# Peptides against a protein of PDB entry 4N7V, part 21

Target 1, 222 residues: chain A of PDB entry 4N7V
Amino acid sequence: TLRSITSPLVAHRLKPIRQKTKKAVVSILDSEEVCVELVKEYASQEYVKEVLQISSDGNTITIYYPNGGRGFPLADRPPSPTDNISRYSFDNLPEKYWRKYQYASRFVQLVRSKSPKITYFTRYAKCILMENSPGADFEVWFYDGVKIHKTEDFIQVIEKTGKSYTLKSESEVNSLKEEIKMYMDHANEGHRICLALESIISEEERKTRSAPFFPIIIGRKP

## One batch from the design tools (peptide; made by RFdiffusion4, then SolubleMPNN)

Design b1_p10_6_s4 (from b1_p10_6, 3 letters changed)
Fold by OpenDDE base, seed 4:
Structure b1_p10_6_s4 (fold): chain B 222 residues (1-222), chain A 10 residues (1-10)
Amino acid sequence: as target 1 above (222 residues)
Amino acid sequence: MEIELELPEF
């Protein structure tokens, strides 16, 4: 099943963005819907031959073929759904569209990994918990120039000198210089706090059923 | 906020 490969994408709170590759254009719209436009070139002109429009919660997929399947000239936004429209739920999406859905999902996940959910200013750093899940990215920008970027898979460190390296195990973390360990300790504490706040704020958001509380900024730069 | 993304080819 599609669900065994990926969960429904979640584009809530994401800002509009449009990114073109050779064969596809992927967008987040003002409505927080996600569009994958499949592009083909004919006579040096690019045409959108197929569009997948996915709801912000990832559960509804609208597929259409612009201009009766002949294609519509590529523009600065997806063409309107006018021809050959099909609507599917996530669990009923035909397998032939799974690759395209996965592509949209990867795009959304990438955007989420760069979208602040919580910004927390400490005495020493600007900490940012991102929107992606599971294992949201966490960035720490120390005011002295050190940067730590935590992902589910690795920790990247950028030192004051600009030297950059990636850590993928606890052993490597434990082998860090003492000075760097201090930065890591602070980053970990900031991370813990952001996760705790995320939980509390999310619960209140659920109770109120109001406009999103995120993104949120806590504290101010010293 | 500007996001620069490196999305792989489809």
Scores: peptide ipSAE 0.074, ipTM 0.799, DockQ to the pose 0.779
Fold by OpenDDE base, seed 5:
Structure b1_p10_6_s4 (fold): chain B 222 residues (1-222), chain A 10 residues (1-10)
Amino acid sequence: as target 1 above (222 residues)
Amino acid sequence: MEIELELPEF
C-alpha cells in the first residue's frame, strides 16, 4: 500500500514556494495545495506533460494532462486543469503515481523542517521549533555565534570558531567539552519549553476552532 | 527559503 511507504503529506501553514529540477517542478500554492509538474524538453522548450495536484491534507490527488497530453509550455505556475481530470483518494491512488506522490511528500517534509512553528527568544539564544513531524527539527542560534541543530537523527554543533561536528549517539554527547555542554544544556531546556508550549497551544487551538495560532513568536531578542 | 531536492528517476 501507499501508506506502507509514506503518510499523507501535510502542507498546512506552509508558505508558497516553487522549486524547479530537471524533470519536475514542485510547488506549494497560496491555497496550500501541492503541485508536481512533470517536465519534458522538446525543441529547446520545456513542457508540462503531467500534473499531480495534492490537497493540503494530502488525502486528495487530482491528476491531469495539460493540452490533451500534448503538454503546456512551462510557466511560473502550474497550468490550470481542463479536461480528462482524474481524482483519487490517498488510499485509492494507482501505484504508477506512488513515486511522484512520495517525492511531493519528501519535498513537503523538507519545507516543514525549515518552517518555524515556534520561535522562542531566551537570554542567550534564539530557539526555533520547526513544523516537521514526528521529531520536529530544533535550532538554537546563540547570540555569541554558537549554533546547535537537533534533528531526529543527529545533533550538529557549530562552535564560535566555526568548527562544526555532528553527534549521532548519547556517548558522543556525553564526551563533549564542558563549555559545549553548557550550550547543550541551554538548548535542551529551550527545546523542552517549546514542546510544552506546542502542546498547550495546540490544545487551545483545537478548542477554539478558529484560525491557526501557529507560527508564534515568544519573547524578544535582548 | 532555499530548498534543494532532486527528483528520483522514474
Scores: peptide ipSAE 0.061, ipTM 0.801, DockQ to the pose 0.408; fails the geometry check
Fold by OpenDDE base, seed 2:
Structure b1_p10_6_s4 (fold): chain B 222 residues (1-222), chain A 10 residues (1-10)
Amino acid sequence: as target 1 above (222 residues)
Amino acid sequence: MEIELELPEF
């Protein structure tokens, strides 16, 4: 099943973006829908031959073929669906579209990993919890130049000198120099606080039918 | 922000 290889993409709260690649253009629209435009080149002109438009919650996929499959000249936005439209639920998406959906999903996840959900200023650093899930990316920008980037899979450290290294195990973390451990301790505390705040705020969002509370900024740069 | 992903051709 598609669900066994990916979850429905979630584009809520993401800013519009359009990314052109060689064979496709992927967009997050103002509506927070996601579009994948499949591009073909003919006589030095690029044409959109197929469009997957995915709802912001990832559960509905609308597929259409511009100009009856003849293609529509590539523009600054996806062509509007007009004819020959197919609509699928996530669980009923034909397998032939799964790779394209996964492409959209990976793009959205990447955007999410770079989209601040919570920005928290401490005495020593700017901490940022990102939108991706599970295991949201967490970045700490210390005002003295040290940077720590935590992902689900690794921790990257950039020291004041610009020296960069990646930690992939607790053993490696434990082997850090004491001076770096101080930064890591602060980063971990900031991370804990952001996760706690995320939980509290998300629960309030659930209880209230208000507009999204995220992104949120806590504190200010000293 | 820039990413480069590839899809199978249509």
Scores: peptide ipSAE 0.051, ipTM 0.785, DockQ to the pose 0.222
Fold by OpenDDE base, seed 3:
Structure b1_p10_6_s4 (fold): chain B 222 residues (1-222), chain A 10 residues (1-10)
Amino acid sequence: as target 1 above (222 residues)
Amino acid sequence: MEIELELPEF
């Protein structure tokens, strides 16, 4: 099943963006829907042959073929659906579209990993918890130039000298120089605080029915 | 958002 490979994508709170590659254009719209436009070149002109429009919660997929499959000239936005529209739920999506859905999902996840959910200013750094899940990316920009980037897979450190390295295990983290451990300790504390606040705010957001609380900024730059 | 993303080719 598609569900065994990926979960429904989540595009809530993401800003509009359009990314072109050779064979596809992927977009997040103002409506927070996600579109994959499949592009073909003919006589030095690019045409959109197929469009997948995915709801912001990832559960509904609308598929259409512009101009009866002849294609529509590539523009700055997806072509409007007119005829021969198919609508699927996530669990009923035909297998032939799974690769395209996965592509959209990867794009959304990438955007989420670079979209601030919580920005937290400390005495020493700007901390940012991103929107991706599970295991949201966490960045710490120290005012003295040190940077720490945490993901589920690794921790990247950029020192004042510009020296950069990646840590992939707890053993490597424990082997850090003492001066770097101080930065890591601060980063971890900021991370803990952001996660705690995320939990609290999410619960309050669930209880209320107003506009989304995220993204938020906590504190101010010294 | 004005973010340059490195998305792999489809």
Scores: peptide ipSAE 0.073, ipTM 0.800, DockQ to the pose 0.742

Design b1_p10_7_s1 (from b1_p10_7, 5 letters changed)
Fold by OpenDDE base, seed 1:
Structure b1_p10_7_s1 (fold): chain B 222 residues (1-222), chain A 10 residues (1-10)
Amino acid sequence: as target 1 above (222 residues)
Amino acid sequence: ELEPLPLFEL
């Protein structure tokens, strides 16, 4: 099943973006829908031959073939659907489209990992919890130039000198120089706070049923 | 076939 290889993509709160490659253009629209345009080149002109339009919650996939399958010249936005539109649920998506859905999903997940959900300013750093899940990316930009980037898989450290390294185990973290441990301790505290606030704010958002509370900024740069 | 996702900036 498609579900066994990916979860439905989640594009809520993401800003519009358009990314072109040789074979595809993937977009997040103002509507927070995700479009994958499949591109073919003929006589030095690029044409959109197929479009997958995926709902913001990833559960509905609309597929159409522009200009009756002849293709439509690539433009600055997806071509409008015409006739012969197919609509699928996530669990009923034909296998022939799974790779394209996975492409969209990976794109959205990448965008989410770079999209601030919570920005928290401390005395020493700008802390950012990102939108991706599970295990949201967490970045700490210290005002003195040190950077710490935490992901589900690793911690990347960039020192003042520009020296960078990746840590993948607690043992490696424990082997850090004491001066770097101080930055790590601060980053960890900021991370804990952001996770706690995310939980609290999300619960209040659920209760109010208003416009999204995120992204949120806590404090300001000193 | 789709190529790997490139790096991008928001």
Scores: peptide ipSAE 0.038, ipTM 0.742, DockQ to the pose 0.258
Fold by OpenDDE base, seed 2:
Structure b1_p10_7_s1 (fold): chain B 222 residues (1-222), chain A 10 residues (1-10)
Amino acid sequence: as target 1 above (222 residues)
Amino acid sequence: ELEPLPLFEL
């Protein structure tokens, strides 16, 4: 099943973006829908031959073939769906589109990993919890130049000297120099606080059914 | 085939 290889993408709260590659253009629209435009080149002109338009919650996929399948010249936005439109739910998406959906999902997840959900300023650092899930990326930018980037899979440390290294196990973390452990301790504290705030705020957001509370900023740069 | 995800910053 598609669900066995990816979850429905979630594009809520993401800023519009359009990213072109050789064979595709992926966009997050103002509506927070996601479009994958499949691009073909013919006679030195790029044409959009197929579009997957995915709802912001990832559950609805609209597929269309611009200009009756002849293609539409690539522009600054996806062509409007006019004809040859098919609509699918996530669980009913034909397998032939799964790779394209997965591409969109991975793109959205990447964007989410770079999209601040909570920014928290401490005395020593700017902490940022990102939108991706599960295990949101967490970045700590210390004002003295140290950076810590936590992901679900690793921790990257950039020291004041610019020395960079990646930690993938607890044993490696435990083997850090004491001065770096101090930064890690602060990062972990900031992370815990951000996760706690995320939980509390998300629950209130759910209850109120108002406009999104995120992104939020806690504190200010000293 | 779709290309690998591009590197970008928001």
Scores: peptide ipSAE 0.039, ipTM 0.744, DockQ to the pose 0.249
Fold by OpenDDE base, seed 4:
Structure b1_p10_7_s1 (fold): chain B 222 residues (1-222), chain A 10 residues (1-10)
Amino acid sequence: as target 1 above (222 residues)
Amino acid sequence: ELEPLPLFEL
């Protein structure tokens, strides 16, 4: 099943963006829907041959073939669906479209990993919890130039000198210089606080059923 | 068929 490979993408709270490759254009729209446009070049002109339009919650996929499948000239936005429209639920999506859905999902996850959900200013750093899940990215920008980037898979450290390295195990973290451990300790504390705030704010958001509370900024730069 | 995701920053 598609669900065994990926969960439905979630594009809520993401800003519009459009990214072009040679074979595809992927977009997040103002509506927070996600579009994958499949591009073909013909006579030095790019045409959109197929569009997957995915709802913001990832559960509905609308597929259409512009201009009766002949293609529509590539523009600054997806072509409007006019004919040959198919609508699928996530669990009913034909397997032939799974790779394209996965591409959209990966794009959304990448955007989410770069989209601030909580910005928290401490005495020493700007901490940012991102929108991606599970295991949201967490960035710490120390005011003195040190940066720590935590992901589910690794921790990247950029020192004041610009020296950069990646840590993938607790043993590597434990082998850090003492001065770097101090930065890591602060980063971990900021991370804990952001996760706690996320939980509290999300619960209040659920109760009120109002517009999203996120993104949110806690504190100010000293 | 689909190319790797392009590098970008928000």
Scores: peptide ipSAE 0.039, ipTM 0.745, DockQ to the pose 0.252
Fold by OpenDDE base, seed 5:
Structure b1_p10_7_s1 (fold): chain B 222 residues (1-222), chain A 10 residues (1-10)
Amino acid sequence: as target 1 above (222 residues)
Amino acid sequence: ELEPLPLFEL
């Protein structure tokens, strides 16, 4: 099943973006829908031959073939659906489209990992909890130039000198120099606070049923 | 058919 290889993408709260590659253009629209345009070149002109338009919650996929399958010239936005439109739920998507959906999902997840959900300014650093899930990325930008980037898979450290290294186990974290451990301790505290605030704010958002509360900024740079 | 994801900064 499609669900065994990817979850429905979630594009809520993401800013519009359009990213071109040689064979495709992927977009997050103002509506927070996601479009994958499949591009072919003919006579030195690029044409959109197929479009997958995915709802912001990832559960509805609309597929169409511009200009009766002849293609539409590539422009600054996806062509409007006009003919040969098919609509599918996530669980009913034909297998021939799974790879394209997975591409869209991976793109959205990448964008989410770079999209601030909570920005928290401490005395020493700018802390940022990102939108991706599970295991959201967490970045700490210390005002003195040290950077710590935590992901589900690793911790990257950039020291004042520009020296960079990656930690993949607790043993490696425990072997850090005492000076670096101080930065790690502060990063971990900022992370804990952001996760706690995320939970509290999300609960209040659920209760009020209004416009989204995120992204949010806590404090200000000293 | 689709290329690997590009690197970008938001």
Scores: peptide ipSAE 0.038, ipTM 0.744, DockQ to the pose 0.248

Design b1_p10_7_s2 (from b1_p10_7, 6 letters changed)
Fold by OpenDDE base, seed 3:
Structure b1_p10_7_s2 (fold): chain B 222 residues (1-222), chain A 10 residues (1-10)
Amino acid sequence: as target 1 above (222 residues)
Amino acid sequence: ELEELPLFEL
């Protein structure tokens, strides 16, 4: 099943973006829907042959073929659906479209990993918890030039000298120089605080049913 | 800026 490979994508709170590749254009729209336009070149002109429009919660996929499959000239936005529209739920999506859905999902996840959910200013650093899940990316930009980037898979450190390295195990973290451990300790504290606030704010957001609380900024740069 | 995903992903 598609569900065994990926979960429904989540595009909520993401800013609109449009990225062109050789074979496709992927967009997050103002509506937070996600569009994959499949592009073909003919006589040195690009045409959109197929469009997957995915709802912001990832659960509904609308598929259409512009001009009866002849294609529509590539523009600055997806072509409007007119005829021969198919609508699927996530669990009923035909297998032929799974790879394209996965592409959209990976793109959205990448955007989420670069989209601030919580920005927290400390005495020493700007901390940023991102929108991706599970295990949101967490970045710490120290005012002295040190950077720490935490992901689910690794921790990247950039020192003042520009020396950069990646840590992939707790053993490697424990083997850090003492001066770097101080930065890591501060990063971990900022991370803990952001996660705690995320939980509290998400619960209040659920109760109030108003406009989204995220993204938020806590504190100010010294 | 966002990186381009590999073409084989489609």
Scores: peptide ipSAE 0.040, ipTM 0.749, DockQ to the pose 0.133; fails the geometry check
Fold by OpenDDE base, seed 5:
Structure b1_p10_7_s2 (fold): chain B 222 residues (1-222), chain A 10 residues (1-10)
Amino acid sequence: as target 1 above (222 residues)
Amino acid sequence: ELEELPLFEL
């Protein structure tokens, strides 16, 4: 099943973006829908031959072939759907489109890992909890130049000198120099606070049924 | 700006 290789993508609260590669253009639209345009070059001109338009919640996929499958010249936005439109639910998407959906999902997850959900200013650092899930990325930018980046898979440290290294186990974390442990302790506390606030704010958002509360900024830079 | 996904992802 498609679910065995990816979950439905979630593009809510993401800003519009368009990224071109040799084979495709992927976009997040103002509507928070995601479009994958499959590109082919012919006679030194790029044409969009196929479009996957995915709803913001990832559950609906609309597929169309511009200009009756002849293709439409690549522009600054996806071509509008006209004739021969197919619409699928996530669980009914034909296998031939799974790889393209997976690409869109990975793109959205990358965007989410770079999209601030909570920005929290402490006395010593700017802390940022990102939108990706599960295990949201967490970045700490200390005002003295130290940076800590936590992901589900690793912790990256950049010291004042510019020396950088990646930690992948608790043993490596425990072997850190005492000076670096102080930064890690502060980062961990900021992370705990952001996760606690995320939970509280999400619950209030659910109760009010209003516009999204996120992204939020807490505190001010000293 | 976001990094480009590897080409093998498509």
Scores: peptide ipSAE 0.038, ipTM 0.744, DockQ to the pose 0.136; fails the geometry check
Fold by OpenDDE base, seed 1:
Structure b1_p10_7_s2 (fold): chain B 222 residues (1-222), chain A 10 residues (1-10)
Amino acid sequence: as target 1 above (222 residues)
Amino acid sequence: ELEELPLFEL
C-alpha cells in the first residue's frame, strides 16, 4: 500500500514555494495544496504533461493532463485543470502515481524541516523548532556564532572557529569538551521549552478553533 | 522517473 511507504503529506502553515527540477516542478500553493508538475521537453520548450494536485492534508489527490494530454507550456504556476480530472483518496491512489506522491511528500517534509514553528529568543541564542514531524528539527543559533542543529537522527555542531561535527550517540555527546557542553545544555533547555510550549499552544489552538497560532515568536533578539 | 530533490532555501 501507499501507506506502507509514506504517510499523507501535511502542508498546513507552509509558505508558498516553487522548485523546478529537470523532470518536475513542485509547488506549495497559496491554498497550501501541493502540486507536482511533470515536465517534458520538446523542441527546446518545456511542457507540463501531468499534474498531481494534493490537498493540504495529503488525503486527496487530483490528477489532470493539461491540454488534453498534449501538454501546456511550463509557466510560473501550475496550469489550470480542464477536463478529464481524476480524484483519488490517499488509499485509493493508483500505484502508478505512488512515486510522484512520495516525491511530493519528501519535498513537503524537507520544507517543513526548514519552516519555523516556534522561534524562541534566549539571552544567548535564537532557538527554532521546525514544522516537521515526528521529531521536529531544532536549531540553536548562538549570538557568538556557535550553531547546534538537532534532528531525529543526529546533532550537528558548528563551533565559533567554523569547525563542524556530527554526533549520533549519547556517548559522543558526553565526550564533548566542557565549553561545548555548555552550549549543548543551553540548546537542550531551549528545546525542552519549545516542546512544552508547542504542546500548550496546540491545545489552546484546538480549544479556540480559530486561525492557526503558529508560527509563533517568543521574545526578541537582545 | 523523478530526480532527487535538490537543496533549497526558504
Scores: peptide ipSAE 0.040, ipTM 0.756, DockQ to the pose 0.236
Fold by OpenDDE base, seed 2:
Structure b1_p10_7_s2 (fold): chain B 222 residues (1-222), chain A 10 residues (1-10)
Amino acid sequence: as target 1 above (222 residues)
Amino acid sequence: ELEELPLFEL
């Protein structure tokens, strides 16, 4: 099943963006829908031959073929869905479209990993919890130049000198120099606080039918 | 800035 290889993409709260590659253009729209435009080149002109438009919650996929499959000249936005429209739920998406959906999902997940959900300023650092899930990326930018980037899979450290290294196990973390451990301790505390705040705010957001509370900024740069 | 995804993912 598609669900066995990816979850429905979630594009809520993401800013509009359009990224062109050789074979496709992927967009997050103002509506927070995601479009994958499949591009073909004919006579030095690029044409959109197929479009996958995915709802912001990833559960509905609209597939259409511009100009009856002849293609529409590539523009600054996806062509409107007017011709040969098919609509699928996530669980009913034909297998032939799964790879394209995965592409959209990976793009959205990448955008989410770079989209601040919570920005928290401490005395020593700017901490940022990102939108991706599970295991949101967490970045700590210390004002003295040290950077720590935590992901679900690793921790990257950039020291004041610019020396960079990646930690993939607790043993490696435990083997850090004491001076780096101080930064890690602060990063971990900031992370804990951000996760706690995320939980509290998300619960209030659920209880209230207000506009999204995220992204938020807590504190200010000293 | 966002990185391009590999073309093979399509």
Scores: peptide ipSAE 0.040, ipTM 0.747, DockQ to the pose 0.133

Design b1_p10_7_s3 (from b1_p10_7, 7 letters changed)
Fold by OpenDDE base, seed 5:
Structure b1_p10_7_s3 (fold): chain B 222 residues (1-222), chain A 10 residues (1-10)
Amino acid sequence: as target 1 above (222 residues)
Amino acid sequence: DLAPLPLFEL
């Protein structure tokens, strides 16, 4: 099943973006829908031959073939759907489209990993919890130039000298120099606080059923 | 600006 290889993409709160490759254009629209345009080149002109338009919650996929399958010239936005539209739920999407959906999902997840959900200014750093899940990326930009980037898979450290290294185990973290451990401790504290605030704010958002509370900024740069 | 996903991801 598609669900066994990916979860429905979630594009809520993401800013519009349009990114072109040779074979595809992926877009997040103002509506927070996600479009994958499949591009073919004919006589030095690029044409959109197929479009997957995915709802912001990832659960509905609309597929169409522009201009009766002849293709539509590539433009600055996806071509409008015509009469030849197929609509699928996530769980009934034909297997032939799974790779394209996975591409969209991976793109959205990448964008989410770079989209601030919570920005928290401490005395020493700008901390940012990102939108991706599970295990949201967490970045700490210390005002003195040190940077720590935490992901589900690793911790990257960039020291004042520009020296960078990646930590992938607890033993490597424990082997850090004392000076770097101080930065790590502060980063971990900021991370804990952001996660706690995310939980509290999300619960209030659920209760109020209002417009999204995120992204949020806590504190200010000193 | 985001770097595009590698083409093999499609």
Scores: peptide ipSAE 0.045, ipTM 0.778, DockQ to the pose 0.136
Fold by OpenDDE base, seed 2:
Structure b1_p10_7_s3 (fold): chain B 222 residues (1-222), chain A 10 residues (1-10)
Amino acid sequence: as target 1 above (222 residues)
Amino acid sequence: DLAPLPLFEL
């Protein structure tokens, strides 16, 4: 099943973006829908031959072939759906479209990993919890120039000198120099606080059903 | 800044 290889993409709270590649243009729209435009070059002109429009919650996929399949000239936005539109639920998406959906999903996850959900200023650093899930990226920008980037898979450290290294195991973390451990301890504390706040705020969002509270900024740069 | 995804993912 599609669900066995990817979860429904979630584009809520993401800012509009349009990214062109050779074969496709992927967009997050103002509506928070995601569009994959499949591009074909013909006579030095680019045409959109197929569009996958995915709902913000990833559960509905609308597929259409612009201009009766002849293609529509590539523009600054996806062509509007007109005729010959197919609509699928996530679980009913034909397998032939799974790779394209997966591409959209990976793009959204990438955008989410770079989209601040919580910004928390401490005495020593700017901490940022990102929108991606599970295991949201967490960045700590220390005011003295040290940076720590935590992902689900690794921790990257950038020292004041610009020296960079990646930690992938607890043993490597435990082997850090004492001075770096201090930064890591602060990063971990900031991370814990952000996760706690995320939980509290998300629960309030669930209860109120109002406009989203995220992104949120806590504290101020000293 | 957002880097494009690899083209082979399509």
Scores: peptide ipSAE 0.046, ipTM 0.780, DockQ to the pose 0.134
Fold by OpenDDE base, seed 1:
Structure b1_p10_7_s3 (fold): chain B 222 residues (1-222), chain A 10 residues (1-10)
Amino acid sequence: as target 1 above (222 residues)
Amino acid sequence: DLAPLPLFEL
């Protein structure tokens, strides 16, 4: 099943973006829908032959073939659907479209990993919890130039000198220089606080059923 | 900025 390969993409709260490659253009629209335009080059002109338009919650996929399948000239936005539109739920999407959906999903996940959900300014750093899940990326930009980037898979450290390294185990973290451990301790504290705030704010958002609270900024740069 | 996804994913 498609679900065994990927979960429904989640594009909520993401800013519009359009990224062109040789074979496709992927977009997050103002509506937070995700579009994959399949591009073919013919006679030095690029044409959109197929469009997958995916809802912001990833559960609805609308597929259409511009200009009766002849293609529509590539523009600055996806072509509007006109005729012969197919609409699918996530769970009934034909297998022939799964790879394209997965492409959209990976793009969205990448965007999410770079989209601030919570920005928290401490006395020493700008902390940012990202939108991706599970295990959201967490970045700490210390005002003195140190950077720590935590992901589900690793911790990257960039020292003041520009020296960078990646840590993948607790033993490696424990083997850090004492000076770097201080930065790590602060990063971990900021991370804990952001996760706690995320939980609390999300619960209030659920109860209120209002406009989204995220992204949110806590504190200010000193 | 975002790095483009590899084309082989299509």
Scores: peptide ipSAE 0.045, ipTM 0.779, DockQ to the pose 0.132
Fold by OpenDDE base, seed 3:
Structure b1_p10_7_s3 (fold): chain B 222 residues (1-222), chain A 10 residues (1-10)
Amino acid sequence: as target 1 above (222 residues)
Amino acid sequence: DLAPLPLFEL
């Protein structure tokens, strides 16, 4: 099943973006829908032959073929759907479209990993919890030049000297120099606070019918 | 900056 290889993408709160490659253009629209335009070249002109339009919650996929499959000239936005539109739920998406959905999902995850959800200023650093899930990326930019980037898979450290390294196990974290452990301790505290705030704010957001609370900024640069 | 995804992912 598609669900065994990916979950429905989540594009809520993401800013519009358009990324062109040789074979495709992927976009997040103002509506927070995601579009994959499949591109072919004829006589040095690029044409959109197929479009997958995915809802912001990833559960609905609309597929259409511009100009009856003849293609529409590539422009600054996806071509509008006309006739012969197919609509699928996530669980009913034909297998022939799974790779294209995965492409959209990976793009959205990448965007989410670089989209601030919570920005928290401490005495020593700017901390940023990102939108991706599970295990949101967490960045700490110390005012003295040290940087720590936490992901679900690793921790990257950039020291004042510009020396950089990646930690992939608890043993490696425990073997850090004492001076670096101090930065890590501060990063971990900032991370804990951001996760706690995320939980509290998300619960309040669920109880209200107001505009989204995220992204949010806590504190200010000293 | 976002790097383009690899073409083989399509």
Scores: peptide ipSAE 0.046, ipTM 0.781, DockQ to the pose 0.132

